# Peptides against a protein of PDB entry 3PUK: the designs that were tried, part 146

Target 1, 227 residues: chain A of PDB entry 3PUK
Amino acid sequence: ERGLKSVVWRKIKTAVFDDCRKEGEWKIMLLDEFTTKLLSSCCKMTDLLEEGITVIENIYKNREPVRQMKALYFISPTPKSVDCFLRDFGSKSEKKYKAAYIYFTDFCPDSLFNKIKASCSKSIRRCKEINISFIPQESQVYTLDVPDAFYYCYSPDPSNASRKEVVMEAMAEQIVTVCATLDENPGVRYKSKPLDNASKLAQLVEKKLEDYYKIDEKGLIKGKTQS

## One batch from the design tools (peptide; made by RFdiffusion4, then SolubleMPNN)

Design b2_p18_6_s3 (from b2_p18_6, 11 letters changed)
Fold by OpenDDE base, seed 1:
Structure b2_p18_6_s3 (fold): chain B 227 residues (1-227), chain A 18 residues (1-18)
Amino acid sequence: as target 1 above (227 residues)
Amino acid sequence: DKLAKRKKELEEFNKEAE
């Protein structure tokens, strides 16, 4: 029993691998920095082989074309990752792969999503957002991937207030993805600090949880659960 | 709201891709 790791793996398996799997077909999987860490935390290479992945490539690296194979992009919706994808399929005459399946770990901003649609929609067989933006560490432990979160959240400089808010927003989103993965709508608990960052974050999480479950996959409103 | 909109958009997008 791996707890949260097994839950995350099960989510990825059903939302990504089962979604695009074709019997007898192998795919190249493209990962970015975040998804490399994510998969490394909850599976082995042998597990990926069983899911029809022949090789894993880093999306940031220069890669040779394999035009006869389809590519599975499991990436974060960042400008860097999206730009790398666009380089692979932006040219109609020189596509690196036969086709693309794209699975984003989170909501893709409209600017990036529209850019993808406009440039290479014909190369895409599937596009999905799976809402997993956290790293499981242990059975009940996970980490958030928000750069400079500690720096901005604990900065005494008032000039960083706007940046702190952005960071807290990102953290709240990632916490919501944990809840979504666990199918939980928990009451939020926190320890108060002098800067009251925990209270602010809790409020953001609660708001986002409400929004998420109002528009859940089943169209159901889920009440608070114990966590 | 944005999630609902995106959900519909993705559904339409994926239908066109098939």
Scores: peptide ipSAE 0.454, ipTM 0.904, DockQ to the pose 0.720
Fold by OpenDDE base, seed 2:
Structure b2_p18_6_s3 (fold): chain B 227 residues (1-227), chain A 18 residues (1-18)
Amino acid sequence: as target 1 above (227 residues)
Amino acid sequence: DKLAKRKKELEEFNKEAE
């Protein structure tokens, strides 16, 4: 039995580092708030060095150009992170880095993806969505990164209904990334509560799992596994 | 399916980026 942290690291290594590896090449890696937490939870700096990362930079911070080096962006598909990326490569005359490898932790919305394509496609050597949108904890425990999830999901205020749905969608997506990472298609189990949040979330997860495995690169239809 | 569409789009995108 493998710990979730090791599974996540292996996934990142395969999906990101192996994907953009070039012999003798060092890259600067740009992280946002989520991916900083993610990597901190499942690897050490020495691990990143072994993968050809010389420096880790916060994408939100002002950074000096290193124009001779390629950059590996491992970021969430959020407007904030994407905007920071675009600032690095949006100007033809003042690109921060030689080129970019961009790896999103989740599905990038069309609006953001189109914005990237329109602005700096020529600077991008690789664009990939790796679908890891959770923080691994000890053993098989994980934490979802959805702001105010508790507040909106458990709010009795009907004015929060729309936001609640958005939060549940985000949670469901992240849970699917866990399943994908673990290569499992679990039967969803839950305890019902008065607000029936668990049931709604379960339905969303099931739907998204179906979609994911339908287009699985392996072409395999997986049966239900233990969850 | 948006995921299938995106997968195809990324494949095309990455080919052009090479």
Scores: peptide ipSAE 0.464, ipTM 0.908, DockQ to the pose 0.700
Fold by OpenDDE base, seed 4:
Structure b2_p18_6_s3 (fold): chain B 227 residues (1-227), chain A 18 residues (1-18)
Amino acid sequence: as target 1 above (227 residues)
Amino acid sequence: DKLAKRKKELEEFNKEAE
């Protein structure tokens, strides 16, 4: 069995680097907080160099323009990351780079997506969603990037119900990305007691898995693999 | 379905961008 880190790296290599690869071309890669962690977990700088990345930059920082180079944005579809991208390309006079390749780690909300289309479409050569929203820790272990998930999911305070639902949704989505990455459509198993959180999460995952595999990247419907 | 819609939009977007 291949480790999850290797699987994730292969996915990124195929979905991102191979997709935008051009012989002899080097790119600047822009990362946000999540993708920094993600890449750090599954590759080395030397690996990125081999993929034609000359330097990695933090998207949140004010960077000097390198107008002769194309930029690869491997970022989360968050307002913060998108806003930083927009600052890089939103004005013709202030373009940081020659062009942009954007790869989102997850589904980009319509509001953000539309904002990008409206403002920066001419600068974008690629825009894709690759659906990797987790950090591989070990061969079969990953961490979800859902802030305060533990607190809200297990909070006895009813006032947190709305937030709990939000984090459950986010967790479910990210679990689906793991399944997608591993090319698996598992039968969901859970332990319900003592809280119903597991049941709720399972339902969300099942629903999202169904939705995803109805319309996957290959347009295929996959059966349950019971992983 | 939002995924189907997005897929179409992305395809169109990328086609235009190329």
Scores: peptide ipSAE 0.220, ipTM 0.800, DockQ to the pose 0.825
Fold by OpenDDE base, seed 3:
Structure b2_p18_6_s3 (fold): chain B 227 residues (1-227), chain A 18 residues (1-18)
Amino acid sequence: as target 1 above (227 residues)
Amino acid sequence: DKLAKRKKELEEFNKEAE
């Protein structure tokens, strides 16, 4: 398979499943809203079984403890998802699982990361950020997951200016994760009219791409590729 | 800068967890 879905699956397989794989060991996997959609878009339950996942649970729902099993958390670095994780391991008496492997879909803010370290570090066997913040739809199409992006980007209300900037930042970050997944540093093309949103987004993407490739796993600076 | 810092922090964190 040559499509974006297969690329995303291969990345998840290598970055998450292969990273925490132990021979003969089964894990419970915890997903949030975003990662549920992500995995559903690029794999089947049979694929997850082959990777040693016995059952998938929703991190937001109340769950019964399975204290003999280790848990694989594949979640977004949001306060909601992190809080749910903390509830699972925040106290010795309330530990839901034997231990945790945590894989974030993007950079975890320091405030959240520090909170995790302070309360649950002894329960965590692995923590990694894998930088996948998009949903593959077809071979070369993806969907960004930025709530209210349309509303704020196209709002004429000046009071939304600060929120618009936050949304633009989030969109740029997700676009960069696509480029990283595809191992490309594309030239950015856009239509700037009638609003300046496209131009601003392009600038943010360019800046973030430079930062990413300067600090990538290979330590390489990639030149522009054809987009 | 923040990415480089986090990378080092995670390396240290994961090493201790092993």
Scores: peptide ipSAE 0.466, ipTM 0.908, DockQ to the pose 0.690

Design b2_p18_6_s4 (from b2_p18_6, 9 letters changed)
Fold by OpenDDE base, seed 1:
Structure b2_p18_6_s4 (fold): chain B 227 residues (1-227), chain A 18 residues (1-18)
Amino acid sequence: as target 1 above (227 residues)
Amino acid sequence: DELAERKKKLKEFNEEAK
């Protein structure tokens, strides 16, 4: 029993691999920095082989075309990752792969999504957002991937207040993805700090959880559960 | 509301995909 790691793996297996799997077909999987860490935290290469992945490639690297194989892009919805994808399929005559399945770890901004649609929609067989924006560390431990979170959250400089708010928003979103993955709507607990950042973050999480479950896939309102 | 709209958008996109 791996706890949260097993839950995350099960989510990825059902939301990504089962979604695009074809019997007897192998795919090349493209990963970015975040998804490399994510998969490394919850599976082995042998597990990926069992799911029909022949090789893993870094999306940021220059890669040779494998035009006879389809590609599975498991990436974050960032300009950098999207730009790399567009380089692979932006040219109609010089596609690196046969087709693409794209699975974003979070909500893809409309600007990026529209850019993809405009340039290479015909090459895409599937585009899905799976909403896993955290890294499971242990059975009940996870980390958030928000750059400079510590710096801005604990900055005494009032000029960083706006940036701190943005960081907290991002952290709250990632915490919500954990809850969604676990199918939980927990009560939020926190330790108070001099800057009261924990209280602010808790409020953001509670609000976002409420919003998420109001419009969940089943149209159900989930009450608070114990966490 | 935003999530619902996004889901709809992706659904439509996937239906148009080959």
Scores: peptide ipSAE 0.387, ipTM 0.883, DockQ to the pose 0.726
Fold by OpenDDE base, seed 2:
Structure b2_p18_6_s4 (fold): chain B 227 residues (1-227), chain A 18 residues (1-18)
Amino acid sequence: as target 1 above (227 residues)
Amino acid sequence: DELAERKKKLKEFNEEAK
């Protein structure tokens, strides 16, 4: 039995580090808040060094240019993180790094992708979505990174209905990334509550799982597994 | 399918990025 942390690390190693590996090349890795937590949960700095990462930088912080080195952006597909990336490469005369490899933790919205494409496509060597949007805590336990999820999902205020739906969509998407990482298509199980949040979330997960495996590169249709 | 279209766009983008 594999621990979730090891599975996540293996996924990152394969999807990110192996994908952009070049012999003898060191990269600067840019992380945001989520990916900092993610990597901290499943690897050590020594592991990253072995993968050719010389320095880890916070994408939100002011950084000195290292124009001779390529940068590996492992970030969430959010406006904030994307904007920070664009600041690094938006100016033709003041690029922070030699080139960029971008790996998003989740599906990048078309609006953000188009913005990147329009601004700095020539600086990008790779853009990939790896779909890991959760933090592994224990062997089979993970934490979703959705701000105020509890508040909105359990709010009796009808004015929060729209936000609740957005939160549930985000949660469902992240759960799908767990399943994808584990290479499983589980039957969703839940306990119903008065607000029926679990049922709604389950439906969203099931739909998203179906969509994910429909477009799986391996062309594999997986049956229901234990969850 | 929106997801399929996105995947296609990324693939095309990466080919151009080479």
Scores: peptide ipSAE 0.382, ipTM 0.886, DockQ to the pose 0.847
Fold by OpenDDE base, seed 4:
Structure b2_p18_6_s4 (fold): chain B 227 residues (1-227), chain A 18 residues (1-18)
Amino acid sequence: as target 1 above (227 residues)
Amino acid sequence: DELAERKKKLKEFNEEAK
């Protein structure tokens, strides 16, 4: 069995690095908080060098322009990361890099995408959604990036119901990304006791899996694999 | 289908970007 880290790395290599690879071309890679953790979990700097990355930079930091080099943005589709990108390319006179390749770790909301299109479309050579929204910890273990998931899911306070739903939705989405990464459409299993959280999450996952595998990256419909 | 629409949007964007 291949470890999840290896699977994730292969996915990134194929979906990101191979996608924008040009012979003899080096790029600066911009990472946010999540993708920093993600890459740190599944690769080494030497691996990135082999993929044509000269240096990695934190997208949140004020960086010196390297206008002769293209930038690979491997970032989460968040307002914060997108805003940082926009600062890099939003002004023609202040472009940090020659051009941008953008790879989002998840579905980019239309609002953010439209904002990017309106401001920086001419600077973008590629925009792709990779759908890897988890951190591989072990061979078959991963961590979801959902803030306060534990608190809201298990909070007895009814006032947190709305937030709980948001968290559950986010978790379900990220679980689907794991399945997609592993090329699996599992039957969902859960323990419903003592709370109905597991049941709700399972339902969300099932629905999202169905939606995802209706039209996957290859346009194929996947059967259930019961993982 | 939302996914189909999103895929189409990105495809169109990428084609324009080339």
Scores: peptide ipSAE 0.380, ipTM 0.882, DockQ to the pose 0.811
Fold by OpenDDE base, seed 3:
Parts: structure tokens; sequence; C-alpha cells
Structure b2_p18_6_s4 (fold): chain B 227 residues (1-227), chain A 18 residues (1-18)
């Protein structure tokens, strides 16, 4: 299978499940809103069972402790998700699980990481950034998860200029994660609009792609591939 | 540079967590 869904699943399998796999061990997996959609788009529950996941729980909901089980947190690096994690492990008396493996879907801000380290470091067995910030829809189609992107990008209100920059940055970051997942450095093509959003986004993508591949795991600079 | 430093931080953290 050559589709984007298959590629995303293979990446999650190798980067997350294989990374924390222990023979004969079952884990509880905690998901947030984004990762629930992500996994639902590229795998089935039977696939997760094969990877040693016994049950999936929503990180935002109140959950009963299962203190003998280790937990696999596959979550976005947001204050909301991190706060929920901290509630699970923030105090010795309130520990929900035996230990935690944390896999973030994107770069975790230092402020959040330091907060986790300061309060829960003894409970964490692994922390990794996976950099998958998109939802695969079909073979070569994906959806970006940037709240209010349409509103701010197409708003004629000058007061939204600063927010528009933030949204554009987030979109560019997610596009780069797609390219990284596909192991490609494509030439960026776009149709320019009067608001110049496409051109600006293209420039951000180009810059981020260069930065990513210059400092990638292999230490390689990849040339542009056909897009 | 920033990405490299981030990777180092996580590597160190994970080694301590073992």
Amino acid sequence: as target 1 above (227 residues)
Amino acid sequence: DELAERKKKLKEFNEEAK
C-alpha cells in the first residue's frame, strides 16, 4: 500500500510503538483530540492491539487509576494536553498509571517541557517528538489542523495581521511535517491571490524545509524533488 | 542549531529516564 495513510501509519508504528515496545507488555494509550483523529484516519483498533495497546483513553476525560499499567501518551504539545498529563502524574497520591511514555506530534515548547520535567520526570520513561501535524484523507491528500486558518488568512481586517502571521507559521510547519514524512523536499508551487497568502506561505515552507533538512537525522541536505 | 539543541535535550532526558 502506497497511500499517505499507509506512510503515516508506518511512521507512527516505527517512531512510537516500536520505540517503546517491550515483549509481553500491554499499555494504555492516551489520546487528545488531534491524535484521536490522526489514528482514526490511518489505523484500526486491531492494528493497535497488535502493537500492545489494550485500551485507548481520552486524556481530557476523568479516568480511573490503573496503577499497574504503563501509559503511552500520544498527544499534541499544547497546554491543555500537557495539563491533563500533569494531573495524571503531578502528585504521588494522584498517579494514574505506573509510568509514562510521551510522544508529541510536534515540537514541544521549552516552557511546557520544563514544566513536565520539574513535576513528573521520575514517572517518564521516554519522551520523543514525532512531528506529524496533519490528517491523511486519501492517497495524496491531507488536512491541516490550524484553528481559524480560513478566517484569519482571508480577513481584510488589519487588526488580524499579527494573528495571521501565527496561523501562516503553523500552516507552514505542518506542511513541512508532511514533506518530512514523505521524505521529500518538493519544489513549492502555488497560485497567487490578491492577498498574497499563497506566496507568503510558500516562502515560509521553503525556509522551513531548508532548515529541517540541514539538521535532519541523517545530516543531509536534500535537493528539490518533483512535486 | 535550535533543532540540534532540542535533540540533545531529549536525548539526555531519555538517557536519564532509563
Scores: peptide ipSAE 0.382, ipTM 0.882, DockQ to the pose 0.721

Design b2_p18_7_s1 (from b2_p18_7, 6 letters changed)
Fold by OpenDDE base, seed 2:
Structure b2_p18_7_s1 (fold): chain B 227 residues (1-227), chain A 18 residues (1-18)
Amino acid sequence: as target 1 above (227 residues)
Amino acid sequence: SELEKRKKELEEFNKELE
């Protein structure tokens, strides 16, 4: 009924902007490659202005300090993005902003999360995982942000088996985020292929969905819905 | 589960940030 883009925007608005909203306060928003694409797919700059974002900065670029303003980091939980964040707050002398609100698009690995906690907790005002790791294209069409997914999943080279598993794990996680965003617990369907990638992915999705709905915000295990 | 552990950890962490 509602387009996927609108659903994603509503999720971001509720989970991120409403969560850190302060009356009269403007924030600088830091984006990485994925979240740039994500926001571009579901909102306009005017929408961000209405949510109290004064300017958008690329987290990977060198940026001038704006020490009087708080920063909203909407980033993927990757070593690259986290390292950029840590450079912004890792030392008092290099502190770029007044404080940080951090919203990860997905589950942050323990190693990265612990690194953040150990190094710059005093600079953080909020840390949340919002579980949006897909790009909405159309009303019911989305793309996964998993680099080289095709290459590794369909590679005949056995040496790529380990990487293939990592890619499938990432894909499964992103599919779960779609389901969470749409508030659906679908029965997984797939077509069999010679490499049986679809079956493996389906199993991963089912497992992750089960885990997610056990601890959903409503505390309610939902029944299976049509996909 | 790992997700449950993380949820609790985040709750505790955010309390400390207040």
Scores: peptide ipSAE 0.429, ipTM 0.901, DockQ to the pose 0.741
Fold by OpenDDE base, seed 1:
Structure b2_p18_7_s1 (fold): chain B 227 residues (1-227), chain A 18 residues (1-18)
Amino acid sequence: as target 1 above (227 residues)
Amino acid sequence: SELEKRKKELEEFNKELE
């Protein structure tokens, strides 16, 4: 077993499956594009069956109602995924499933979270943010899922500066989720580039790590660990 | 601060769902 994949699986098992598990109960699991890749990277269908998942469905697809079963939504906090969820439960007469357990891979924006609370609260049994926004590839290798990261980070066009900042923030957040998952506070290492993107990213990661550990560890900042 | 606020909000929300 590869170390990082095992850590990610253990995190998902504890934070998601153990959290909503009921003896003898099977659930339908709804995935989006990111979580499909995430689960595919760290588990097999047999593993999901053992966790009480009877079937996996794509949240973006039109699906037949299974009103007698509860649904486990393991999704990213995006407008697209949230809108699909809302369509499943927005109408009292046309609910797709009996109830929903929602697990977001990252912080859900207030606008989306408020929309969920206002529209579908009666259908929800659990809502949690589990902070896993990376794809493990090897024992110590992972991939960030940030669209067009290369283009914006290395664009010499000043008009892309705002978008570059957004991309850098997203990358930093995903790196922090890796650190949180591994329970590490690593020293950041980078090679200098002409555009100094690595330095900027390092600063963002350091800031976010400090914030995370201040909040999570009762104001205690962990010492730097090897990475 | 935002994370702390959200953690509290989620705790309260989940209590209401029980």
Scores: peptide ipSAE 0.419, ipTM 0.899, DockQ to the pose 0.621
Fold by OpenDDE base, seed 5:
Structure b2_p18_7_s1 (fold): chain B 227 residues (1-227), chain A 18 residues (1-18)
Amino acid sequence: as target 1 above (227 residues)
Amino acid sequence: SELEKRKKELEEFNKELE
């Protein structure tokens, strides 16, 4: 057992693999850059085989059609990943797989979700958002996938204010996904910085935690826990 | 909330996929 890695794997197993599992059925799994890193951090190929995954393919690459097999898309809700999915199922002639199970690592923007519904609904068997947007490093360590987070958050340049807010929002969302994965509702603690970014981030996390647990998968609201 | 809306939307969508 590897602490957070095991928890993440358990979450993926229950939220993704168990959700779409059919006895005796093998699937092709499509991954993007983030989910490749995510799975690599918490499982082995043998684990995926046990879950009915025969092969892993990069969603960004051109792939040969395997029309007799269903595809499991475990991807980030990004324009790039969604566009690749749409290319796989956008037309009957371009349909690469028998059907698709789509699991997003986070909330899919309405624009992308609507695009999927409009173009590929007939090819989809399942669509779910599982809220795992972090990379586990060890038992209590994770890495956020927020590019240039340090630069924007700690930039004294006022011109970066808008971008800073976007970055903090993304960070807060990912922190919440960690908490959700661990089934924790922590009381957020922080040390203030000169720019007070820690306070702002903490506030965002608290707000998002509240929102999440109001409508979590179990429909439960948990009290604050020290963490 | 946006999350609540999405939850309902996904439920409806997945129901249609069945």
Scores: peptide ipSAE 0.425, ipTM 0.901, DockQ to the pose 0.769
Fold by OpenDDE base, seed 3:
Structure b2_p18_7_s1 (fold): chain B 227 residues (1-227), chain A 18 residues (1-18)
Amino acid sequence: as target 1 above (227 residues)
Amino acid sequence: SELEKRKKELEEFNKELE
């Protein structure tokens, strides 16, 4: 069963493709490393064709201009991906595409967002954050995309304490995106470990869930649905 | 809320892009 994959695909379809769809219009889609994995996990090329995507390009690679076509950027809000986008539209003479629709997989830091607004706003037709930062593997199974998470979370070196906190925060955020995608506000359960990582993560998740559902897309406060 | 602030900011930004 592909329950979670279907949910993720439905979320992307409604939040991204339906949002920028125009009848008879084809777009080039730009992906980064994460979104390539994400889409490959929950859809086929035929699905993308049905959504008006003619070709997929890697944002990190050098690409020939296709100035008559609009581009759909489905990317993570990282300096690397944002810089690649900025290069595509950095100068009037060097614009790769006719215009851009940008969909970030997560909250874009203010520094990056401001940089985009200042440099490329005239080329942008849509900008949205869709909050999907996990990879569905199986039904109700997912993988978090947090580099070196295992190393820092289980490192006994006190010098890694700051990095551990950052990693834990990122993990908590991704877990919340799963809950949001599934439209669930679960009670958090955990098993305590020697380094108390599970407890810390649980606390972060609970806090972020509360914050999210206070100001969700419907503007409603949701109670805990299940554990 | 930071999220609410960003949501409003994006709404305003997208209105300008139309």
Scores: peptide ipSAE 0.426, ipTM 0.900, DockQ to the pose 0.650

